Peptides against a protein of PDB entry 2AUS. Designs and how they scored, part 8

Target 1, 323 residues: chain A of PDB entry 2AUS
Amino acid sequence: ADIKREVIVKDDKAETNPKWGFPPDKRPIELHIQYGVINLDKPPGPTSHEVVAWIKRILNLEKAGHGGTLDPKVSGVLPVALERATRVVQALLPAGKEYVALMHLHGDVPEDKIRAVMKEFEGEIIQRPPLRSAVKRRLRTRKVYYIEILEIDGRDVLFRVGVEAGTYIRSLIHHIGLALGVGAHMAELRRTRSGPFKEDETLVTLHDLVDYYHFWKEDGIEEYIRKAIQPMEKAVEHLPKIWIKDSAVAAVAHGANLTVPGIVKLNAGIKKGDLVAIMTLKDELVALGKAMMSTQEMIERSKGIAVDVEKVFMPRDWYPKLW

## One batch from the design tools (peptide; aimed at target 1 H214 E218)

Design b1_p9_8 (made by RFdiffusion4)
Pose (drawn by RFdiffusion4):
Structure b1_p9_8 (pose): chain A 309 residues (1-127, 142-323), chain P 9 residues (1-9)
Amino acid sequence: ADIKREVIVKDDKAETNPKWGFPPDKRPIELHIQYGVINLDKPPGPTSHEVVAWIKRILNLEKAGHGGTLDPKVSGVLPVALERATRVVQALLPAGKEYVALMHLHGDVPEDKIRAVMKEFEGEIIQRKVYYIEILEIDGRDVLFRVGVEAGTYIRSLIHHIGLALGVGAHMAELRRTRSGPFKEDETLVTLHDLVDYYHFWKEDGIEEYIRKAIQPMEKAVEHLPKIWIKDSAVAAVAHGANLTVPGIVKLNAGIKKGDLVAIMTLKDELVALGKAMMSTQEMIERSKGIAVDVEKVFMPRDWYPKLW
Amino acid sequence: REELHELID
C-alpha cells in the first residue's frame, strides 16, 4: 500500500489560482471538520458503530463513518471520516492494514515449528492475502506477532488456521490494529477523551488549535492511492458531476491501470473526487481526448472552483 | 461536560 508512486507531469506550465479552494491544511476550522478524518485509537469495549455514534455526539456532527470495522474487543487505528468526507473511507479498501496480535496456543509447540508454520501463512489465504507476518515474541504458548494484510482480512480466522496447521489449536487473546492504509500510530492518533476535551477547548474557550490537530484533512485518506491532478478549469466540471476527460489532466501517477480506483486532485492537492480509471497512465498521456476517469464520488463542493456564466 | 465524559466511560 505504502509504495511511493512516480509522478508524471504532462502539462508543466499549469498553475493554480489561490482564490479558489484552499490548501488542504488551511481550511477554516468549520470546513476543516466538514472535510476531515480522525485517526482514532479505538478503545476495547464498544463496537465500531458505537464509537462513530459517540464521535457524532461529541463533535455534534450529522454524518460520520469509519474505515474498516474493528470488533468490540479490538483496539487501535480506526479512521473516522466526518460529514462531507464520510465516504472517503472508500479510498482505504485498496490500501492494506497492519495488526499486532497475541495468539495463545492450546498446546505446547516448539518455537522452531511455530516460526516455520507462521512463515508459510504469508501470501494467500481463504476465509485475502497476507503480506507479512513478523513474530515479535514467543513466550511458551503465547505468540505476539505483527501482521500486514489486505483489507477485509479476518485476523481471528488467520490465527484459527495457524492453530489447525499446528494441530494444537490456537486462540486470539487480543488484537490491535496499528495501520489502516495511511493511518498509523503517529502524532495524529487521538483518543475519544482528547476529542471531547479539544472540542470543549474550541466551543467553550474559543481555541481551535487542538481540535484542528485532532482532525486530518480528508486528503490524508487518499495518500496511498494513485492520483490524477487536474487543471483549475477542469475542477468545476467534475465538481458538477461530469466525468474527467483527458484534456483536464496536468499530472498523474505512473502505474494506473484501467479499473483502478484513483483520486482526482486539484493542483493544491485537494481531493476533488474518487473514481475508476478508464485508461492507463500512458493512454492518459498520449491521447488528447476521451473519458479518463469514471467518477464515483465527488467531495469538492461546487463553490470552490465555480462555473462562471 | 460531565455527560460526554460519562458517554465514553

Design b1_p9_8_s1 (made by RFdiffusion4, then SolubleMPNN; from b1_p9_8, 3 letters changed)
Fold by OpenDDE base, seed 3:
Structure b1_p9_8_s1 (fold): chain B 323 residues (1-323), chain A 9 residues (1-9)
Amino acid sequence: as target 1 above (323 residues)
Amino acid sequence: MEELYELIE
């Protein structure tokens, strides 16, 4: 999520009408909720699905979805996309994750050896899916981006780990334990990051949501519930972006593919096949789609399909039809 | 041993 992508401007004269659309910071509270994502602190105990069902009940919602399952015993960052934003979770599934884990060693190991061996697990690791997953047993390689040891207390090792999506921390700990020669198991796990969502001032509990919804509905105070819900655009911050002309917005909102003439600016480093976010000049999410061209091809070409539009988020009426 | 592999779907 922290990769600063260069922005290449293709049309420096492109303006946007301030009367069209609803920028993330200017949505009425009801519309903000309809296009919202909660950075939920999932409690230990319930399933991610039960927590989503509780949020729907608390906030009186028809639809919601989560940005990647946490096991019942695992706490921490669970992005929950609301109502019309529900499908934005698809942008979060492939996103990197961070955890704080407590590993318990099954024997005594010198601290220097623990540190040395855990450092060897930074990079590419081979994981085996669990027996109980209905998913075909595929050997899968995953990346460990970093391991940061926070504390070592005898046989207990507290560490922060950044991983590629679908990395099993329990499997990592098992392999670390094997490499140490004593064995190990995962005692505790907390997810501290899911792509752009992290432990910060936006992290809220189920109790916070109850209280903040009450303050809004009974006391008329919308400030708390407004701050507790992030705009859906937060859920795509980690994706490469393409910003489009006002004249292209309504077409894309109707499900038309983005063509090269509609592009105003774009991130560097887009490859053919990448998931990209199509944005307005007011940083509103129009759609997600698959890049059909590289950044370079989108700059050099005068025509052609730049993005195959897969998921539209923006309503069809926020921008006028200009075609 | 229930290997709670988080299904990071």
Scores: peptide ipSAE 0.014, ipTM 0.524, DockQ to the pose 0.030
OpenDDE base, seeds 1, 2, 4, 5: peptide ipSAE 0.011, 0.013, 0.009, 0.012; ipTM 0.477, 0.524, 0.481, 0.498; seed 2 fails the geometry check

Design b1_p9_8_s2 (made by RFdiffusion4, then SolubleMPNN; from b1_p9_8, 5 letters changed)
Fold by OpenDDE base, seed 4:
Structure b1_p9_8_s2 (fold): chain B 323 residues (1-323), chain A 9 residues (1-9)
Amino acid sequence: as target 1 above (323 residues)
Amino acid sequence: MEEDYALIE
C-alpha cells in the first residue's frame, strides 16, 4: 500500500480553475460528511455491521459502509465510508491489511525457534477459507508481506503482520503453531491498517463520534467532527490515479468513460484491467473505473477509452460542462 | 464450541 507511484505528466500546461469543485480540504462541514470516511477504532464485541449502524444513528446518516469486515472479537481500524462516499469501500476491500496479533503457544518453544519459524511464514502461504465463507472452500494462496515479532513472553507471542486482503490471521497462527510442533491459537487480534487507513491521529472511537457530533450540533463547534472524518479521497490513496482536465470532469461525473485527451497526468505502472481513481487537478475523486489501457498506451495514444468508469462519486454540477 | 470464524473479507 505504501508504494509511491511515479507521476507521469502528459500535459504540463493544464491549469485548474480554483472556483470549480470542492477540494478535500475546502468542503463545508455538511459536504465533508457527505463525502467522508471515518477511520474508526472498532471496539471488540459488536459486528462491523452493528458498528456501521451505530455510526449512522450517531451522525444521522442515511447510508454508510465499511472497508472490510472485522470479526466481533477483533478491534481496530475499520474504515467507514459515509453517505455519498459509501461505495468507496470497494477500493478498500482488496487493500492490504496489517494486524497486531497475540499468539498463544500450547507448549514451551525456545525463542530462537519461534523467530526462525515465524520468518518462514513471510511470503506466499496456502490457506483454506473457513467453513462459513461464502467463498468456495478451495485452497488459496495469500501473501504475508512481513512478520515483525514485537514481544515474546514465554508462550505469548505478540507480532505485527502485513498481509494480502483476505488472509486469515487465525489460520496463520494455527499453522505457525503446527510448524512449532506445540500448536497455537489466536488470543487477541487488532487491525492496525486497512490500506491507507492506519492507527494514527485520525483514528476515532464511537464515543469520540458521539461527543464530536454533540459539539457540532449543540455548541456549533465543527472542528472536532471535521477532523474525525477523512475525505473520501483518503480511501483511494493506495490506488493508481489518473488526473484529468477540468473540461473532462463534468463528462466523467455524468458517467462518460475517460478518453485519452482528458488525461493531464497519471501514475506509472497502470495495467489494463486495474482499478484506478480518476482525480481532478485539485485531487478530488471524480470516479473509480477499470483501466482499458496501460500507462504507456495512455501516454502514446492520442485517442481512445482510457478508463471504463464504473462508479461516479463527484456531483455533476461541481464542474461546468465544457463541451 | 464452534468458534465463529467470521469472514475477514
Scores: peptide ipSAE 0.020, ipTM 0.606, DockQ to the pose 0.031
OpenDDE base, seeds 1, 2, 3, 5: peptide ipSAE 0.019, 0.018, 0.014, 0.018; ipTM 0.601, 0.605, 0.563, 0.535; seed 5 fails the geometry check

Design b1_p9_8_s3 (made by RFdiffusion4, then SolubleMPNN; from b1_p9_8, 4 letters changed)
Fold by OpenDDE base, seed 1:
Structure b1_p9_8_s3 (fold): chain B 323 residues (1-323), chain A 9 residues (1-9)
Amino acid sequence: as target 1 above (323 residues)
Amino acid sequence: YEELYALIE
């Protein structure tokens, strides 16, 4: 569930100058691409790295990065951050994922038993990373948020699963198969969600990108490529946000830490150590950083470092220096 | 266009 975070207002009189910055909806096409994220439908076959390389070639880009590796055989939602937005993927890597998986059982099991056992895998599970994973091969706990059985056809079980980042569905299916007593393997896998990116009207193929780029460059039609690229702000929708005064934007854009006086409004439930998005009053992403205070501390205190700024995205010149 | 289209097939 997209947990709607409560917004607490600290300064109800704070206004923003409409002449400063570039709101996500008002970026010229070139600037929109520079600060863009594609909700790519990754085809089965290529690696996530090959797909990123193709996008760079298709769109004539210097840099791009993906919001979490899909195996070659796995299709579906692969967020690809472009150019100046490339590092926004750091917000997507820890985000929850959803998959639709086809599990093939190696023996006959009554449907009621399948349903009962699969429900027991909701919650915390112990996983061992596969050999091919860049992650250290240590046992680790992961959360399975939900399992929804879509269809059971004999030995084939189609299910939707919501999981913590870095949960291995292949390993989950193997353990389900062991618990059923017959064994199982993953026949098919598609990723249907990566944080705020899902299967919706923003999902595009590599072929769509080729076509849309061609329409823009050869026919002068920018509407398709504009729609195919989401603003980088989409990639931080799931993060807790802090909205800052216009007077604080340029300082943060220069790499200064956010201090408490710069805060206009913020989400509830921020804890010390949380990754937070620093936003303008026009919902432009300024930076990502580590919260140095809780939401409550940011409300109660008149001074101090609220956020340790780790990664700036906004150019230094979008807002004037007001210090 | 055709080269890029064929590359991703």
Scores: peptide ipSAE 0.102, ipTM 0.859, DockQ to the pose 0.854
OpenDDE base, seeds 2, 3, 4, 5: peptide ipSAE 0.067, 0.051, 0.065, 0.046; ipTM 0.837, 0.827, 0.835, 0.819

Design b1_p9_8_s4 (made by RFdiffusion4, then SolubleMPNN; from b1_p9_8, 4 letters changed)
Fold by OpenDDE base, seed 3:
Formats: sequence, structure tokens, C-alpha cells
Structure b1_p9_8_s4 (fold): chain B 323 residues (1-323), chain A 9 residues (1-9)
Amino acid sequence: as target 1 above (323 residues)
Amino acid sequence: MKELYELIE
């Protein structure tokens, strides 16, 4: 999520009509909820599915979905996309994750050896999915982006770890324990990040959501529930973006593929096959799609399909048909 | 030493 992507401007004269669409900061509260994502602090105990069902009940919602399962015993960052934003979770599933883990060692190991061995686990690791996973057991490589030891107390090692999506921290700890020669197990686990969602001022509990919904519905105070829900555009901050002309928005909102003439600006480093977010000039999410060209091809070409549109989010009526 | 631990499961 922290990769600053350069923005290449293709059309520096492109303007946007301020009367069209609903920018993320200017949505009426009901519309904000319809296109919202909660940065939920999932409590330990319930499944991610039960927590989503509770949010739907608390906020009187028809649909919601989560940005990647946390095990029942695991707490922390669970992005929950609401209503019309529900499908934005597809952008979060492949996103990197961060955890704070407590590893318990099954024997005494010098601190310097713990630090040295854990540092060797940064980078590519081979993992086997647990037996309880609905995923077929296969050897798979995953990236450990970083390991930060926070505390060492005898046999207890508290550490922060950044990982590729679908890395099993339990398996990582098992392998660290083998490498240390004493064995280890995961005592505690908290997810501190899921792509652009982290432990910050936007993190809310189920209790906060109950109280904030009450303040809105009974006291007429919308401020708290508005702050508790992030715009769906937050869920795509980590993706490469393509910003389009106002005249292209309605076509893409109808499910048409994005063609090269519709592009105003784009991120550098898009490759063919990448998941990209199609944005308005007001930073509204129109759609997700697969890049059919590189950034360079989108700059150099005058025509062709730039993005195969897979998921539309924007309503068809927010921008006029200009074709 | 990373390559050696990938083979021990």
C-alpha cells in the first residue's frame, strides 16, 4: 500500500464538471454507507462471517463482505465493504497483510540467535496450507516483506511481520522454531494491516458501530457514523489507477471496456494483466479491471482497449451519457 | 541457510 506510484498526465487540459458524480468527501450519509468500507477491529472469538452478519444487523444492511478471513481467535483489521461497495473486497484479497504475533519457543535460545534466524525469514518462503483450509494442500511460495522484533522475553518473541496475501503466520512460526532447533508455536496473533487499512483513527469496534448508529438514528448526529465508514475508494488506494475523462465515465459505468482515448492520467508501472482501478478526475471509483496494455502502451497508442472492465461500482446515472 | 529449511517439512 505504501508504494508511491508516479502519475503520468496524458491530457493536462482535461476538466471535470463539479455537478457530476459524488466525490468520496461529498456523499450524503446514506450514499456514503452504500459505498462504504468499515475498518473493523475484529474481536477474538467470532468468525469473520459472523462479524459481517452482525455489522449487517447493526447498520440495517442487505449486503456486506470482508477483505480477507481472520481465524476466530485472531483479532484486528478486518475491512468490511458495505452494500454497493461489497465487491471492492476483490481488491483487498490479494493485498499484503501485516500482523503482530507472539511466538512461544519450546526451548531456550540466545537472543542474538533468535534475531539472526528471524532475519533470514525475510523474503521468499515455502508454505503448506493447513489441513483445515478449504484450499487444496500444495506447496506454495510466499513473500515475507519484513520481520520486526518488538520484544524478546525468554521464550516469548513478540514481532511485527509484513507478508504477501495468503501467508500463514502459524506456518512461519513453525519454520522459525525448526530453524532455531527448539520448535515454536503461535501463542497470539493480531492483524494490524490489510492493504490500505491499518490500525489508525479509522479503526472501529462493533460497539462503536452500535453507538454511532444510535447517535445518527435517534439523536440526528451523523458525524460519528460518517467517520466510522471509509469511502470504497480507500479499498483501492494500493492499486494502480487510471483516471478517465467525464465523457468516458458513463460508458465504463455501463460495463464498456476503457479505450485509450478516455485516459487523462495514469500511474506508472502498470503491466498487462494487472488489476487496475478506473477513477474519475474527482477520485471516484468507476470500476476495477484487467490492464490490457502497459502504462507505456497506454501513453504511446492512440486507440485500443486499455482495460478489460471486470467490476463496475459507479451507478450508471452519476455521469451523463456523452456518446 | 534458507534453502535447507524449505526441504525439512
Scores: peptide ipSAE 0.007, ipTM 0.466, DockQ to the pose 0.012
OpenDDE base, seeds 1, 2, 4, 5: peptide ipSAE 0.014, 0.000, 0.000, 0.000; ipTM 0.514, 0.424, 0.471, 0.425; seed 1 fails the geometry check

## One batch from the design tools (peptide; aimed at target 1 V100)

Design b1_p10_1 (made by RFdiffusion4)
Pose (drawn by RFdiffusion4):
Structure b1_p10_1 (pose): chain A 309 residues (1-127, 142-323), chain P 10 residues (1-10)
Amino acid sequence: ADIKREVIVKDDKAETNPKWGFPPDKRPIELHIQYGVINLDKPPGPTSHEVVAWIKRILNLEKAGHGGTLDPKVSGVLPVALERATRVVQALLPAGKEYVALMHLHGDVPEDKIRAVMKEFEGEIIQRKVYYIEILEIDGRDVLFRVGVEAGTYIRSLIHHIGLALGVGAHMAELRRTRSGPFKEDETLVTLHDLVDYYHFWKEDGIEEYIRKAIQPMEKAVEHLPKIWIKDSAVAAVAHGANLTVPGIVKLNAGIKKGDLVAIMTLKDELVALGKAMMSTQEMIERSKGIAVDVEKVFMPRDWYPKLW
Amino acid sequence: SAHEEAMLAS
């Protein structure tokens, strides 16, 4: 997921006018929240659905959604997209996820076999692909390991299958998600407590600094997604419901294939929309016309890059 | 990390 993509510039002269839109990290606090995402450290106990409901009550929001469900006892990274950016969690499906898990073996197994069997579970699995498994600690029947997987991969099922392969059987004692696409355990990971307190600092004490840092621009959700940057003049047509045509492309990532989920960005690096690529990168460069992206969801409001009559 | 230690202590 976190492979740095090459950027190919087709129109080296394209410029963006500061009058329109906002750099993503410079939105007025209200707009920042309307188009924000929280990198939340989910506590064990509540369901992911319940956590989102609490967040809606804390931030007094109308809409919110999480990216990738964590079970009630699972803690860790739970991206929660807010308001107008609620559906941006769609961008996380192609990006992978990472967990730290504690596996309790129901029988004694030599460490040698445990490491050998765990390694064989990398690649494909039926229940989804397992990118990597790294054993962190093996203490008796307890195995602590880090695993990277494709979205929708049930870790409980993976541990169960490892138990079968070892014949002794296995139980997942605990699980914590450390990565969900671009969301990881860094300075943006916040708790529900921080969120409530920072909201009070803002609404009661008038200080927006803390609630601002606790919420990321929605563009964070597409950091690992192939991108197509378009001219200022093309943003309005897309923001108004039109698919993206090739003439509007300024630059794009290499490796885009027809059918890929892509992010359409302004020259300020704001998220305009998510869509499916109808052409490849090379076709987008060589052709002068045609629909480049079948837009599935528009995020940018019509007001930022207006159509003037 | 503190979380890993807490998991192991569990």

Design b1_p10_1_s1 (made by RFdiffusion4, then SolubleMPNN; from b1_p10_1 with H3A S10K)
Fold by OpenDDE base, seed 2:
Structure b1_p10_1_s1 (fold): chain B 323 residues (1-323), chain A 10 residues (1-10)
Amino acid sequence: as target 1 above (323 residues)
Amino acid sequence: SAAEEAMLAK
């Protein structure tokens, strides 16, 4: 998620009308909620689906969705996209994850051997999905980006792990235990990161949401619920972006594909087939789509379809129809 | 490696 992407400017004279749209930090509270994502601290016990159902009841919402399942016993970072933002979870599902895990060994192993063997699990690993997973039980590769051992206390190993989406930490710990020759199991697991969402001042509990909603509805104090909900644009921070002219916004908001003349600036390193976020010059999310060109092709070409628009978020009336 | 063997084990 920390990939700094270069921004290439195609039109340095492009301006935006301040009267059009609703920038993320300037939305009325009702509109902010309609386009919101909660960085939820999921408690241990409930399923991710039960937690989403509770948020819908607490905040009186019709729709919500989560940015990637946590098992019932797993706590920590669960992004929950609200109402009109619900579909932004598509951007979060493929995002990298970080966990803190407690592994319990079934025998005594020297610390030097623990450290050496755990280092062998950095990089590409082979996994079979658990029986309880909706994913077909075929062998697949996943990336472990890093393993950081935090503490070793006899048979208990506390570690931080950064992984590709859909890596099973329980299966990783099982394989580490086999490689150590004594076996191991996952005692505890907490997710500390899901793409752009991490353990920070934006992390909130279900109890916080109850209190903050009450302060808004009963006391007229919106500041707490406003702070507890992130704009949907947070959920696309890790994606490559394309910024478009005001004159192109309404067309894309109606579901038209983005054409090359609509591009003002874009991130470097976009490849054909990449998921991209289409943004206004006010950093409002218009749509998600599939890149039909590379960054280089979008710079060099004067015309053609740059992005196949898959999911529109922006209302059709925020920008005027200029065609 | 012990890691590769463990990952290929059933």
Scores: peptide ipSAE 0.252, ipTM 0.896, DockQ to the pose 0.029
OpenDDE base, seeds 1, 3, 4, 5: peptide ipSAE 0.233, 0.244, 0.242, 0.238; ipTM 0.894, 0.894, 0.889, 0.891

Design b1_p10_1_s2 (made by RFdiffusion4, then SolubleMPNN; from b1_p10_1 with H3V S10K)
Fold by OpenDDE base, seed 1:
Structure b1_p10_1_s2 (fold): chain B 323 residues (1-323), chain A 10 residues (1-10)
Amino acid sequence: as target 1 above (323 residues)
Amino acid sequence: SAVEEAMLAK
């Protein structure tokens, strides 16, 4: 999510009609909810699926989905995509994660040795998924982006860890314990980040959602529930983006592939096969798709399929058909 | 490395 992507302008004369679409900041509350993602502080105890079911009940929703399972005992950042935004979670599943973990060592180890050994676990690690995971139990490489030791109190090690999606912190701690020669287990775990979602002013509890929904429905106060729900566009901030002409929006919203002439601007560093977000010039999410060209090819070519559109989010009527 | 040894101990 912190990757600053250069924006390359292909058409500097492209304008957008302010009367078309619904920019994230201009959605009526009902429409904002329909295209929303909650940055939920998941409590410890319930499953991620139970929490999603509760949100659906609290907010009177037909459908919702989460941006990556947290174990029952794990608290913290759980993005929950609502209604028409439900499928935006596919952008969050591959996103990096951050956790704060408490590791308990099964023996005494000098602090300098703890620090040295934990530093060696930054980079590529080999993991086998646990039995309880829906993931095939094959050995796989995962990246540990960083380990930051926050506190060492005897046998208790509090640390922050940034990891590739589907890294198992419990397995990491087990391996650290083996490398230290004393063994270790995960005492506590909190997820502090899931891609663009972090612990910030947008983080809300289930209790907050109950209160905010009540204030809206009974008192007519929309402000709290509006702030508690992020636009679905937040869930794609970490993806490379392609911004398209107003004339291309309706076609893509109907499921047509994005062709090169429809591109106004795009992020640098797109590779063939990358998941990309197709955006309007008003930063509305039209669709997710697979890049069929690199950024360079999208600049140099005058024609061809730039993006194979996999999932449309925008309604077909927000922009006029201009074909 | 201690990491490699811990990874092989699986």
Scores: peptide ipSAE 0.011, ipTM 0.537, DockQ to the pose 0.028
OpenDDE base, seeds 2, 3, 4, 5: peptide ipSAE 0.010, 0.009, 0.010, 0.000; ipTM 0.511, 0.553, 0.535, 0.484

Design b1_p10_1_s3 (made by RFdiffusion4, then SolubleMPNN; from b1_p10_1, 3 letters changed)
Fold by OpenDDE base, seed 2:
Structure b1_p10_1_s3 (fold): chain B 323 residues (1-323), chain A 10 residues (1-10)
Amino acid sequence: as target 1 above (323 residues)
Amino acid sequence: SAAEQAMLAK
């Protein structure tokens, strides 16, 4: 999620009308909620689906979705996209994850051996999905980006791990235990990061949401619920972006594909087939789509389909139809 | 490696 992407400007004279749209930080509270994502601290016990159902009841919502399942016993960062933002979870599902895990060893192992063997699990690993997973039980590769041992206390190993989406930490710990020759199991697991969402001042509990909703509805104080909900644009911070002209926004909001003449600026390193976020010049999310060109092709070409628009978020009326 | 063997084990 921390990949800084270069921004290439195609049209340095492109301006935006301040009267059009609703920038993320300037939405009325009702509209902010309709286009919101909660960085939820999921408690241990409930399923991710039960937690989403509770949020819908607490906030009186028709729709919500989560940015990647946590097991019942797993706590921590669960992004929950609200109402009109619900489909933004598509951007979060493939995002990298970080966890803090407590591994319990079934025998005594020297610390030097623990450290050496755990380092061998950095990089590409082979996993078979658990029986309880909706994913087909075929062997697949996953990336472990890093393993940081935080503490070793006899048979208990506390570690931080950064992983590719759909890496099973329980299976990783099982394989580490086998490699150590004594066996191991996952005692505790907390997710500390899901793409752009991490443990920070935006992390809120279900109890916080109850209180903050009450302050808004009963006391007329919107500041707490406003702060507890992030704009949907937060959920696409890790994606490559394409910024478009005001004249192109309404067409894309109607589900038209983005053509090359509509591009003002874009991130470097976009490849054909990449998931990209289409943004206004006010950093409003218009749509998610599939890149049909590379960054270089989008710079060099004067015409053609740049992005196949898959999911529109912006309402059709925020920008005028200029065609 | 011990890691590779563990990951290939059933």
Scores: peptide ipSAE 0.240, ipTM 0.893, DockQ to the pose 0.029
OpenDDE base, seeds 1, 3, 4, 5: peptide ipSAE 0.224, 0.233, 0.226, 0.228; ipTM 0.891, 0.891, 0.886, 0.891

Design b1_p10_1_s4 (made by RFdiffusion4, then SolubleMPNN; from b1_p10_1, 4 letters changed)
Fold by OpenDDE base, seed 3:
Structure b1_p10_1_s4 (fold): chain B 323 residues (1-323), chain A 10 residues (1-10)
Amino acid sequence: as target 1 above (323 residues)
Amino acid sequence: SAVEAEMLAK
């Protein structure tokens, strides 16, 4: 999520009509909620599904979905996409995750050895998904982006870890313990990041949501609930983006594929098959789709399907039909 | 249709 993507401008003369659409910062509160994502601090105890069900009850929602399961005992960052934004969680599934973990060693190990062995777990690791995972229980490679040891207190090792999506920290700790020769288990785990969602001022509890919804409904104060809900566009910040002409927006919103002429600007490094966010020039999410071309092909070609549109988010009426 | 829109946007 922290990798800044270069923006290549294809059409430097493209303008956008300020009267069309609803930029993320200009949505009425009801519309903001309909296209919202909560950066929830999931408490320990409930399942991620129970928490989503509670949010739906608290906020009187028909639909919601979460950006990646946390185990019942695991707390921290759980993005919960609301209503019309519910399907944006698909962008968060492949997103990197960060955790703070407490590993308990089953024997005494010199600190230098702990540090050395844990450093060797940065990079590619082989994992087997746990029994409770909906994922096929095949051995798979996962990336550990970084391990930062925060504290070592005898047999207790507190560390931060950045990982590829679907890396199991419990399994990582088990393998670290095996490599140390003493064994280890995961004592505590908190997720501190899920793609663009992190521990910051946007992180809210279930209690906060209760209170903020009450302030809105009973007292008419929308400020708190507005701040507690992020625009759905937040959930795609980590994706490569393609910005399109106003004339292409309605077509894409109707489920048409994005053609090369519709592109105004795009991120560098898009590959064929990548999940991409199709954006307006006002940074509104129109759709998610699969890149059918590389960035270079989208620049060099004058025609063809650039993006196979998989999921439309934008309503069909936000932009006029200009085709 | 989405297909017609795709044809018209080409």
Scores: peptide ipSAE 0.018, ipTM 0.543, DockQ to the pose 0.009
OpenDDE base, seeds 1, 2, 4, 5: peptide ipSAE 0.006, 0.014, 0.000, 0.000; ipTM 0.514, 0.488, 0.491, 0.341

